# Ledger of designs, part 139: peptides against a protein of PDB entry 2AKA

Target 1, 299 residues: chain A of PDB entry 2AKA
Amino acid sequence: MEDLIPLVNRLQDAFSAIGQNADLDLPQIAVVGGQSAGKSSVLENFVGRDFLPRGSGIVTRRPLVLQLVNSTTEYAEFLHCKGKKFTDFEEVRLEIEAETDRVTGTNKGISPVPINLRVYSPHVLNLTLVDLPGMTKVPVGDQPPDIEFQIRDMLMQFVTKENCLILAVSPANSDLANSDALKIAKEVDPQGQRTIGVITKLDLMDEGTDARDVLENKLLPLRRGYIGVVNRSQKDIDGKKDITAALAAERKFFLSHPSYRHLADRMGTPYLQKVLNQQLTNHIRDTLPGLRNKLQSQL

## One batch from the design tools (peptide; made by RFdiffusion4, then SolubleMPNN)

Design b2_p21_8_s1 (from b2_p21_8, 11 letters changed)
Fold by OpenDDE base, seed 1:
Structure b2_p21_8_s1 (fold): chain B 299 residues (1-299), chain A 21 residues (1-21)
Amino acid sequence: as target 1 above (299 residues)
Amino acid sequence: SEYEELLKKTLEEIDELNKRL
């Protein structure tokens, strides 16, 4: 089963190269969440590198197809610049920004055209995610007044697809009942069959409060459940705190917290990565016969 | 077409993978 994710990666690249991404319901995981929900931090924690655009407002403005590949070497490659190997992940960040600006212009608009990024690393499991723009209610800068709806429409192009799993990222320090990620997931997946919940910012909850009921799948049940994570603080990111140290701190957080210690082995970024790898692999396996038939019918 | 060729190649890859599973 180890070759299933690489197969879908080749399909994603091939269809992207010919501009026909919209016509195939490929088995994939779309990442959704409000602005500042912690999506970028979760993805960077998988890689163990800082490589995603950061800032205020809408940071992700194009879909990012992030293909993680376990390898003995560490480097990144973009589909739009084949043959260039990036070993400096700051250059990866700059390339994402440049390629985004090339298509969207200077007004910080959005585009539905994906960026395809492959990261080879000894520290990753094979995993492909589609990072989507963060949901927002307030335009920033020169963004059009209807930017909220443009983002929603873009997200809907992905999450309405039957073969799309949804990684719904919600911060614990906000009202989870009002989570933009969980709302959009519930709209397109009312039975909670395709949605995996990620709860961030558990370390930022008010003293005496916890997200135990959510993490135990008792409050807003999802078939695929919830996984809690603790990301680096913005101060830690700005201070270039090592991700390995942050992962150790995350483990310590769950083990030492009275409400979460019994869940600690089913929490944290490393566990999330394993679960997503398994979920995606199984999902590809289950959808592959239908995909084959669909492809055959188009000949 | 380029698209049809891609589909054929993809089907072959799927079939090869299915033989290994």
Scores: peptide ipSAE 0.399, ipTM 0.909, DockQ to the pose 0.431
Fold by OpenDDE base, seed 5:
Structure b2_p21_8_s1 (fold): chain B 299 residues (1-299), chain A 21 residues (1-21)
Amino acid sequence: as target 1 above (299 residues)
Amino acid sequence: SEYEELLKKTLEEIDELNKRL
């Protein structure tokens, strides 16, 4: 069972290397959400390192195939620069930015061409996620006026695939009924079969309000449910607050909150990582026979 | 083609994995 995610990783890399990614419906998890929804923070919390681009506006501008691999060593590798091991995660961030700019230019445009990044770490479970550009309605800088539609079209290339699971990231301090992530998920997965809800910014909700009904799967039911997380604040990120300390604070938040205490064992980043590992593994197992048949039919 | 060779290799890998499961 532990070899299923690595198998799919090898397939992703091999087909990406020959430019044939678009022709395969590989079992995967696509991460979707509005800008500033907390997607990048969730991914960095899995690794325990700051390594994703940060800033105002659209940060992720190409799909990032993030392959987490449990290992005794800690380093990163890019498919586009094989043989180079990155041990400084600031250099990983810079490489993502440079490789993004190489393809999109400096105009903050987007490209559908993925970046494949593999991270080896003793602190991760085997997990592959496709980080997608954040949905936005407002162009920034010299972005094209139709950037919203370009992003949506890019997302649709992933989330419409039958074997694509959707990690829908929504902030709790905004109207969840109007969440861009949940809207796009509902559009392509109306029965909520492929969608996993992540609720961020639970610590930023107004006093006297909570997301209990959402987290209990009562408001907008998803078959795969919802998991709440608490990310570092932007101030904490800028101050390079330790992610391990932030994860401890997250645990304390759920245990101490009257509305979430009873859910605390099914909340937080470590639990999310475990659930995603299990769900992806099971999903690969369930889809592998169909994938095999599809591949065979192409010969 | 390179694509067909990749497909064949992939199928073999899937089949070998299935034998171990």
Scores: peptide ipSAE 0.388, ipTM 0.906, DockQ to the pose 0.398
Fold by OpenDDE base, seed 3:
Structure b2_p21_8_s1 (fold): chain B 299 residues (1-299), chain A 21 residues (1-21)
Amino acid sequence: as target 1 above (299 residues)
Amino acid sequence: SEYEELLKKTLEEIDELNKRL
């Protein structure tokens, strides 16, 4: 089963290289959420490196196909820069920004053309995610006034696909009923069959409040459930707090919190990574016969 | 076509994987 994710990675790369990526319903996980929901922090916590663009407004402006590959060595590769190995993850961040700007220009516009990034690391499980632009209502800088709708349309190109799983990232310190991630997921997956809920910012909830009912899948039930995580604060990120230390703090948070202690073994970034690896692997296995038939019918 | 060649290669890879599962 360990070869299923690498197979899909090769398919993603091959179809992207010929510009045919949009026409294939490949088994994948699309990451959706509002701006500042904590999507980038979740992805960086998987890698254990700071490598994603940061800033105000829309940071992710192109789909980022992030292919995590367990390896004895640590480095990154871009599909658009074949043969170049990146060992400095700051250079990875800069390359994402440069490649984004090359296509979108300086107006902070968006493009549906993916960036394919593969990260080899001993600290990751095999996992592929498609990071999508954060949903926003307010244009920033020179963004077009309809940027909200452009983002929505881009997201819909991914999340409407039957073989697309949805990682819906929602902050706990906001009304979950108003979660942009869960709203879009409910629109395209009304039965909650394809959606995995991630609840961030559990450490930022008001005193005397908790997300227990959400995490226990009692409030807004998803078939695939919810996983709570605690990301680094912006202060911790700016202070270059070690991700390993942050993961230890996350574990401590769940174990010490009266409302979450009983769930602690089914919470946190390491558990999320494991669950996503398993769910993606199983999803690929289940969809592979249908994919094969579809491909064969096109010959 | 390049697309058809890719499809054929993909099918072969899927079939090989299925033999290992």
Scores: peptide ipSAE 0.393, ipTM 0.907, DockQ to the pose 0.425
Fold by OpenDDE base, seed 2:
Structure b2_p21_8_s1 (fold): chain B 299 residues (1-299), chain A 21 residues (1-21)
Amino acid sequence: as target 1 above (299 residues)
Amino acid sequence: SEYEELLKKTLEEIDELNKRL
């Protein structure tokens, strides 16, 4: 089973390289959420490195196919610059920004053309995610007034596919009934079969409130359930707080919180990685016969 | 075509993987 995710990675790279957005409906996980929902922080916590663009407004402006590969060595590679190994993750961030700007220009526009990034690390499980632009209603800078709809249309290209799982990222310190991630997921997955809920910012909830009912899958039930995480604060990110220390603080948060202690073994970033690895592996296995038949029919 | 060659290679990889599973 360990070879299923690498197989799909090779397919993703091959189809991207030939410029055919092969309508193959490859088994994948698309990450969706509003701006500032904590998507980038979740992905960086998986790698244990700061490597994603940061800022106000729309930071992710192209789909990022993030291929995590368990390895004895730590380095990153881009599909658009094959053979270059990145060991400095600040250079990875700069390359994402440069490659984004090369296609979108300086107007902070978006492009549906993916960036393919593979990260080898001893600290990751095999996992492939497609990070998508954050949903927003407010154009910033020179963005077109219809940027909200452009982002939505881009997301729909991924999340409408039957073999696409949806990682819906929602902040706990906002009304979950108004979550952009859960709304779009419900639109394309009304039975909640393809959606995994992630609840961020649990540490930023108002005193006397908690997300227990959501995390127990009682409020807005998803077949695949919800996982709570605690990301670094913006102050911690700016202060370059170590991600390993943040993961320890996350564990402490769940264990010490009266509303979450009983869920602590099914919460946090390490558990989320494990669940996503297992779900993606199983999903690839289940979809592989159909994919094989589709490929054979094209010959 | 390059695409057909890729498809054939992919099918072979899938079949080999299925034999190991």
Scores: peptide ipSAE 0.379, ipTM 0.903, DockQ to the pose 0.407

Design b2_p21_8_s2 (from b2_p21_8, 12 letters changed)
Fold by OpenDDE base, seed 2:
Structure b2_p21_8_s2 (fold): chain B 299 residues (1-299), chain A 21 residues (1-21)
Amino acid sequence: as target 1 above (299 residues)
Amino acid sequence: SEQQKLLEETLAQIDELNKTL
């Protein structure tokens, strides 16, 4: 079963090289959420490295196909620069920024053309995610006034596909009933069959409030449930706080919190990685016969 | 074409995995 995710990665690379003219509904996980919901921090916590662009407003401006591969060595490779191995993850961040700007220009526009990044690491499970631009209502800088709709249309290209799982990232310190991630997920998955909820910023909730009912799947039930995580603060990121230390602090948070202690073994970034690996592997297995038939019809 | 070969190789890999499932 460990070879199913690498097989789909080879398919993704092949179709990216041919051009997206193959309307192939590949089994994948699309990551959706509002701006500043904590999506980039969740992905960096999986890798254990700072490698994603940071800033105010729309940070992800192209879809990022992030292929995590368990390996004895640690390095990254881009599909657009084959044969170059990146061992400095700051250079990975700079390459994402440069490749984004090459296609979108300097006006902070968006493009539907994916960036394909593979990360080999001993610290990851095999997992493929598609990081999508953060939903926003307010244009920043020279962005077009219709940027909200452009982002929405881009997200819909992924999340409407039947074989797409949805990782809906919502901050706990905002009204979850108004979560952009949960709204778009409910629009395309009204029965909650394809959606996994991630609740970030649990450490930033007002004193005397908690997200227990959400995490227990009682408020807005999803078949695949919710997983709470605690990301590094912006101060911790700016101070270059080690991700390993942040993961230990996350575990301590859940174990020490009166409302979450009983859930602690089903919370946090390591548990989220395990769940996503298992869910994606099972989903690939279930969809593989249909994919085979579609591929054969294209020969 | 190189693309057709890649699709054929991928189908063969899917078929091999399906034998082990």
Scores: peptide ipSAE 0.157, ipTM 0.788, DockQ to the pose 0.508
Fold by OpenDDE base, seed 5:
Structure b2_p21_8_s2 (fold): chain B 299 residues (1-299), chain A 21 residues (1-21)
Amino acid sequence: as target 1 above (299 residues)
Amino acid sequence: SEQQKLLEETLAQIDELNKTL
């Protein structure tokens, strides 16, 4: 079973190379959430490196197929520049920005054309995620007035696929009933069969409030449940706080919090990564018998 | 094309895995 995720990665790369990626119902996890929901921070915490574009507004403007591969070495490779190994993750960030701007221009528009990034690391489990643009209601800068709908349409290309799992990222310091991530997930997965809830910003909740009922799967039940995480603050990111130290602080947060202590072994970024690896592996296994026939019909 | 060959090879790997599952 250890080779199932790498197998799907080879399929993704092959179809990307032939320009057919958008029509493939490959077993994958799409990451959805509002702007500033903490999606990029979750992905960077998996890698243990700062490598995603940062800033105000729409940061992710193209789908990012992030292929994490457990390896003895640490480096990144892009499908669009084969043979170049990136060992500096700041250069990875710059390449994502440059490749995004090459296709979208300087207007901060979006493109449905994926960027394929593979990260080899001893610190990751095998995991493939599709990072999608953050949902927004307000155009910024030179963005088209219909940018909200363009983002929504792009997300729908992924999340409507039956073999797509949905990682719905919602901040705890906002009304979860109004979560853009949970709304879109409920629209395309009304029975909550394909959705995994991630609750960020648990450390930023108002005093005397907690997300216990959500994390216990009692408020908005998902079959695959919810996992709480604590990301680095923007101050910590700007201060270049080490991700390893942040993960230790996250563990301490859950263990010391009266409302979450009993859940602490089923919370945090390392547990999330493990769960996603297991769920994706099982999902690939379950879809594999039908995958061959579907792929053959597209040739 | 090289890309089509890669796809065919990957499909063959799926067939092998399906036999072991």
Scores: peptide ipSAE 0.153, ipTM 0.781, DockQ to the pose 0.760
Fold by OpenDDE base, seed 3:
Structure b2_p21_8_s2 (fold): chain B 299 residues (1-299), chain A 21 residues (1-21)
Amino acid sequence: as target 1 above (299 residues)
Amino acid sequence: SEQQKLLEETLAQIDELNKTL
């Protein structure tokens, strides 16, 4: 079963080369959430490297198809730069920024055209995610006044597809009932069949408050449940805090917290990776016959 | 086309995997 995710990666690359990416209902996980919800930090914690664009406002401006591949070596490759191996993840960040700016221009606009990035690492499970622009209500700089709607329309192109799983990223230090991620997920998946909840910023909750009821799937039930994570703070990122040390601190957080100790084995970034790998693999298996028939009808 | 060939190769790989599942 470990070969199903690499197979879909080849399909994604093939369809990206054909320019038909928007019309394909490939089995995938779309990552959704408000700005500063912690989406990029979750993805970087999977890789164990800092490689995503940083900044205020809308950082992700094109869909990023992030293909994680377990390998004995560590390097990255872009579909638009075939044959170039990146071993410096700062250069990966710069390439994402450059390729984004090449299509969107300097005005911080958005484009629905994906960037395809493959990361080989001994520290990852096979996993493919589509990082989507963060939902926002306020245009920043030269962004168009309708940027909120442009982002929403872009997200809808992914999350409305039947074969799309939704990784809904919500911060715990905000009202979960007002979560942009859970709102959009509920709109397109009203029965919660395709949605996986991620709760970030559990370490930033007010004293005497916790997200136990959310994490126990009691407040806003999702069939696929919720997983809590503790990301590095922006200060920790700027200070180049080691991701391995951050993952150890996350484990310690859950084990030591009175409200989360009993859930600790079903929390944290490593568990999230495992769950996403398993769910994506199973989802690919279930959708593959239908996908095959659709593809064959197009030949 | 090169694209069609890649699609056919991928379909063949799907079929191979489906035999092992």
Scores: peptide ipSAE 0.168, ipTM 0.791, DockQ to the pose 0.609
Fold by OpenDDE base, seed 4:
Formats: structure tokens, sequence, C-alpha cells
Structure b2_p21_8_s2 (fold): chain B 299 residues (1-299), chain A 21 residues (1-21)
């Protein structure tokens, strides 16, 4: 069963190489959320490395097909740069930025053309995620005035597909009823069958408030539930706090918090990875019987 | 092409897995 994710990775690579990625309803997890919702931090916490572009506004400007592969070695490979192994994850970040700028130009525009990044690591479970541009209503720099709609249209190409699971990332320190991630998920998955909720910034909630009801799946029910995580603070990132230390702090947060202690074993980044691996594997299995027929119709 | 070979191999693997499901 653990080999199902690598199988789909080979399909993704093959179809990316022939330019047909957009038309395939491959079993996948699309990551959605507003700007600054913490998507990139969640992904970096999976890898245990800083490797994604950082900044204010739209940081992810192309879909990033992130293929995590459990391995005894640690390195990254890009589909567009065959044969080059990256062991410095800062160079991975720079390559993402360079490859993004090569296609989008300097205006901070977006492109629907994915970047395919494979990360081999002993710290990851087999997991493939498609990181998507953060939803925004405000153009930055030389972005076109319709950038909001361009992003939404791009997201819709992924999240409308029946075989797409949705990782909806929402910050707890904002009104969850107004979460861009949960809104788009509700639009395309009104029954909450394909959506996994991730609640970030639980450590940044006002004193005396908590997201317990959300995390217990009582407020905005999703079939696949919610998982709370605590990402590194901006201060921690600027201070180059190690992700391993941050994960330990996350565990401590849940265990010590009166509202979350009873949920602590079903919270945090390591648990999220396990859940996503299991859900993706099961989803691939369930969709596999139909996948062959779909492929035959497109080839 | 290399891509076509990869696709064919992957399809064969899917077919094999489908037999076990």
Amino acid sequence: as target 1 above (299 residues)
Amino acid sequence: SEQQKLLEETLAQIDELNKTL
C-alpha cells in the first residue's frame, strides 16, 4: 500500500513531461489557503528544512507539486533540472524562485505551469501535495488587477476535480467563518467529503479564546476532520529556530494547553503527516480502478 | 520517447495493482 504514492508520482512526472497535467484527475491533495495562512510553513515542517520562498503577499506563484519520499538520504530533485541533486535546501529555495521568475517574469504574476519538486528525506512520509498560490484580494507590486480571479481560476482547476483532496489551511487567530480556504472548499465540496482542515496559529489566539470546537469538528464539520498545528513564529524564523525544536515546542503547546491537551495525540505536524499519508494512500487505492480507463482515454 | 516509456511502465504497474484489488 505504501507504494501507491510513488506510483502516482511517476504518473505525475510522466504527464508533466508531456504537458497534460491539467486534464488529469489524478488522486492528489491540493493545499489551499489565504495569504499568510501558514501553508508554506506546514510544508517546510514536513521536510524539516527551510526551502520555500518567503515574504509578504503571494509567495507561491506557480503550483508546486511537492513529492515527499521517505529515504535514508536527504536531497531534492526538480523535474525541470534532471540529474541535479540538491543537498542545500537554500539552493532549493533559490531554484524555485528562479524557475518561477523565468516563467512569470518580474511582475510577480502567476502561472498555472507546475514546478515539480521531489524531496528525499528520512524525516518525511511518502506524501505528495500540490501547493497552490495563496488566495488574495489585493494585488501587490506590478500584479494585474484581476490577480484574485487568476488565482481562484488556477485553484479551481485543481479543487474541482473529484479525485482532488483539499488541504484547507486556516489561521486560528482570524475569523474561521471567513476563511478563504474553507470558503473555496465549501464551494467545490459542499458536503465536506474531500476537505481536510488544518488550523494554524493556535498559539496566536487571544487569551481566553480557543479553537476547541473547530478542532473537535463541532463548528464547521468536515468528514475528514481538522488538525491543529503550531508553526514557527516570524521571530523563530528570523532567529533561524530549528524545525525539530519547533516541532517539540508544538507538542509541548498542545500538551500544556487546557483546551487542547485531550486532543494532543491527534494534533501537530507529525500527526498531520501521518493522516495525509494514510488518506492519500487510501484515496489512491479507491480511485485506482478507474484511473486506467481515464488514462487510456487521454493517451 | 522517455516520457512515453515511463507512462507505459506506469500503466503496466497500475494494471498489475488493479489485478490485486
Scores: peptide ipSAE 0.164, ipTM 0.791, DockQ to the pose 0.709

Design b2_p21_8_s3 (from b2_p21_8, 10 letters changed)
Fold by OpenDDE base, seed 4:
Structure b2_p21_8_s3 (fold): chain B 299 residues (1-299), chain A 21 residues (1-21)
Amino acid sequence: as target 1 above (299 residues)
Amino acid sequence: SEDEKLLQETLEQIDELQKKL
């Protein structure tokens, strides 16, 4: 049986060709979180490659439709440059930056126009994510003073859709009650039906503190629960620490931590990827009949 | 599968809609 996710990728490509005028709510997962929450690192950990823009402030400035496709080969393709296969993921990063700058200019503004990136890899499960700009309160550089609201409005275009699942990425070393990701998710999904919590930076928590209650879904309950992950440090990223080694370290972290050992089999990036694949697949199955009916009514 | 068929039909409908726009 062909995975439903690749089939929906074709629908996404078709909708991207039609433009924003198709009021079709495609089943998707939008990734939301504050700046430096670890969103890009989670996505790179799925691929096992460094390929996303990095830096301070707003890194993602356009929605990135990231289509992960399990394949025997490893390469990337952009919808805006069809036929070009990228095997160097540094070139992928550069293309994202160039394509972002082409539309937004050099002022680090944002654009609602998606970049569509497909990554074929033996290291991924079939999974489509929409990486969204990180929520910020402070403009940087030549960003417009209302950049916070522009980002928020952009996020709302995705997360308000009923068929949009929300991957809310929050750092554990910050007050989770103040998590921008969880706040926006709660605003549009007050019953926590569409939200999946990701807790990053568990390794950076103060001694004597833990996120056990959150990870056990006891503090801020989400129907779809929480998954903790340990990303590479900025030093590790700058040092080009191998993601495979980082994933092994993540596993060791959960297994060795007294507060998380009992959860270790339901934590970490590989488990997150599996859960997202399953949840997206099920969500697609549940929403496709309604989508078809809506399309039929528009013909 | 039924799901694959539904997706294919949906895609075809999208393609038809695109032609009308």
Scores: peptide ipSAE 0.059, ipTM 0.702, DockQ to the pose 0.106
Fold by OpenDDE base, seed 1:
Structure b2_p21_8_s3 (fold): chain B 299 residues (1-299), chain A 21 residues (1-21)
Amino acid sequence: as target 1 above (299 residues)
Amino acid sequence: SEDEKLLQETLEQIDELQKKL
């Protein structure tokens, strides 16, 4: 079963090279959420490195196909610069920014053309995610006034596909009923069959409030349920707090919290990574016969 | 075409994996 994700990775790379990405419904997980919902922090916590662009406004401006591969060595590779191994993850961040700017220009526009990044690490499970631009209603800088609709249209290209699972990232310190991630997921997956909920910022909730009902799948039920995580604060990121220390703090948070202690073994970034690996593996297995038939019909 | 070769190789890989499942 561990070989299924690498197979789909080879397919993704092949189709990205041909430019025919639009016609193939590959089994994948698309990551959706509002701006500052914590999507990038979740992905960085999987890798254990700071490597994604940071800033105010729309940070992710192109889809990022992030292929995590368990390996004895730690390095990254981009599909657009084959043969170059990155061991400094700051250089990975800079390459994402440079490659984004090359296509989108200086006006911080968006492009539907994905960046393909593979990360080899002993600290990851095999997992492929498509990080999508954060939903926003407010244009920043020189962004076009219709940027909200451009982002929405880009997201819809991924999340409308039947073989696309949706990782809906929502912050707990905001009204979850108004979650942009859950709204878009419900629009394209009204039965909640393809959606996995991630609840971030549980540590930033007001005293005396909790997200227990959401995490127990009682408020807005999803077939695949919800997983709570605690990301590093911006202060922790700026202070270069080690991700290993942050993961220990996350575990401590869930274990010590009266509302979450009974869920602690089904919460946190390591558990989320395991669940996503299993969900993706099973999803690939279930979709592989249909994918084979579709590919054969194109020959 | 190079694209057809890549598709064929991919189909072969899928078939090999399906035999292991």
Scores: peptide ipSAE 0.143, ipTM 0.801, DockQ to the pose 0.510
Fold by OpenDDE base, seed 5:
Structure b2_p21_8_s3 (fold): chain B 299 residues (1-299), chain A 21 residues (1-21)
Amino acid sequence: as target 1 above (299 residues)
Amino acid sequence: SEDEKLLQETLEQIDELQKKL
């Protein structure tokens, strides 16, 4: 039987090719979070490769439709350069940067036009995510003074769609009540029906504090719950620390922590990937009849 | 067009999947 996620990937590619990106309510997961919330690190941990742009301020400046496909081979392909297989993930990073700059210019501006990236890997489950620009309140460099509102408007184009699930990424070492990700999710999904919470930076919390109540879904309840993860430090990223070693350290963190040990089997990047695959698959199944009718209306 | 063909093929694949679900 054909997997449902690859089918939706073909729909995404087809509609992207005809320029109908904004008008289709495709079943997808939009990734939202403030700057430095750890979104890019979560996505790279799924792939097991460094391939996303890095830097200070707003790094993601266009929506990145990231299509993960389980395969025996490891390579990436862009929709905008069909037939080119990337096996060096540094070249993938450079292509994202180049394609971003081609549309936005060098002024660190943003564009709502997606980049479509497909990654084949033995280390991934079938999963499609839309990485969105990090929410910010402060323009950096030559960014327009209204960049906060431009980012918000871009996010709203995705997260307001009924068939959009929201992966809300929040750092644990900041006040969760002030999380930009959870605020925008609550605005468009007040009942928490479409939102999955990800809590990063659990290893960077002050001594004697923990996020147990959040992870147990007691503080800010979401119907789909919360999953804690531990990403590489910025020093570890800059030093090109192996992601496999980081995932082992993440597992050890949850197992050894008194507040999280009882949750350890429902925490960490591998569990998050599994949950997202299952949630997206089920969501596609539920929306497939409506998707068929929408597709027919475009012919 | 090539895009219309791709959409038609995708529609047929959806219809086949719906029969199996």
Scores: peptide ipSAE 0.060, ipTM 0.726, DockQ to the pose 0.571
Fold by OpenDDE base, seed 3:
Structure b2_p21_8_s3 (fold): chain B 299 residues (1-299), chain A 21 residues (1-21)
Amino acid sequence: as target 1 above (299 residues)
Amino acid sequence: SEDEKLLQETLEQIDELQKKL
């Protein structure tokens, strides 16, 4: 079954080449959340590298189709620059920024045209995610005044698809009832069938508060449940704290926390990666017959 | 077209995987 995700990657690449990306109901996981919810940190923790654009405001301005492939070698490839292998992940970051700016210009605008990035690594499970722009309410700089709605419309192009799973990333140090990620997920998936909750910033909660009820799926139940993670702080990222050390600290956090100790084996980035791999694989299996028939009808 | 060929090859791969499932 591990081969199903690479197959869908080939489909994604093929459809991207023919310009049909927006109309394809491919089995995929779309990552949604407010700005600074920790989406980019979750993705970087899967790879074990710093490679995503960083900054204030809207950092992701195009959908990033991130294809993780387990391999004996470590390198990245972009669909838009075939044959170039990136081994320096800072160059990967720069290429994402350059390719984004090439399409959107300097005005920090957005485009629905995906960037396709494949990362081969011995440290990843096969997993494909679509990183989407962070939801925002306030334009910054020279962004268009309707940027909130442009982002929303872009997200809706992905999350309304029946074969799209939704990775809803919410910070624990904010009111979960007001989570932008869970709001958009509930709008398009009111029964919580397609939504996976990720709770970040558990280490930044006020003393005497916890997200236990959320993580136990008791507060806002999702069929696919919630997984808590502890990302590196911005200070740790700026200080280039090793992701391996951060993953060890995350494990220690859950094991040592009175409210989370009993959940520790179902929490953290490695468990999230495993769950997403399994859920995506199963989802591909379930949707593949319908996808096959659709593709055959287009030939 | 090259795109149709790629889609056809992908369909064949899907069919092969479905037989193994």
Scores: peptide ipSAE 0.072, ipTM 0.737, DockQ to the pose 0.537

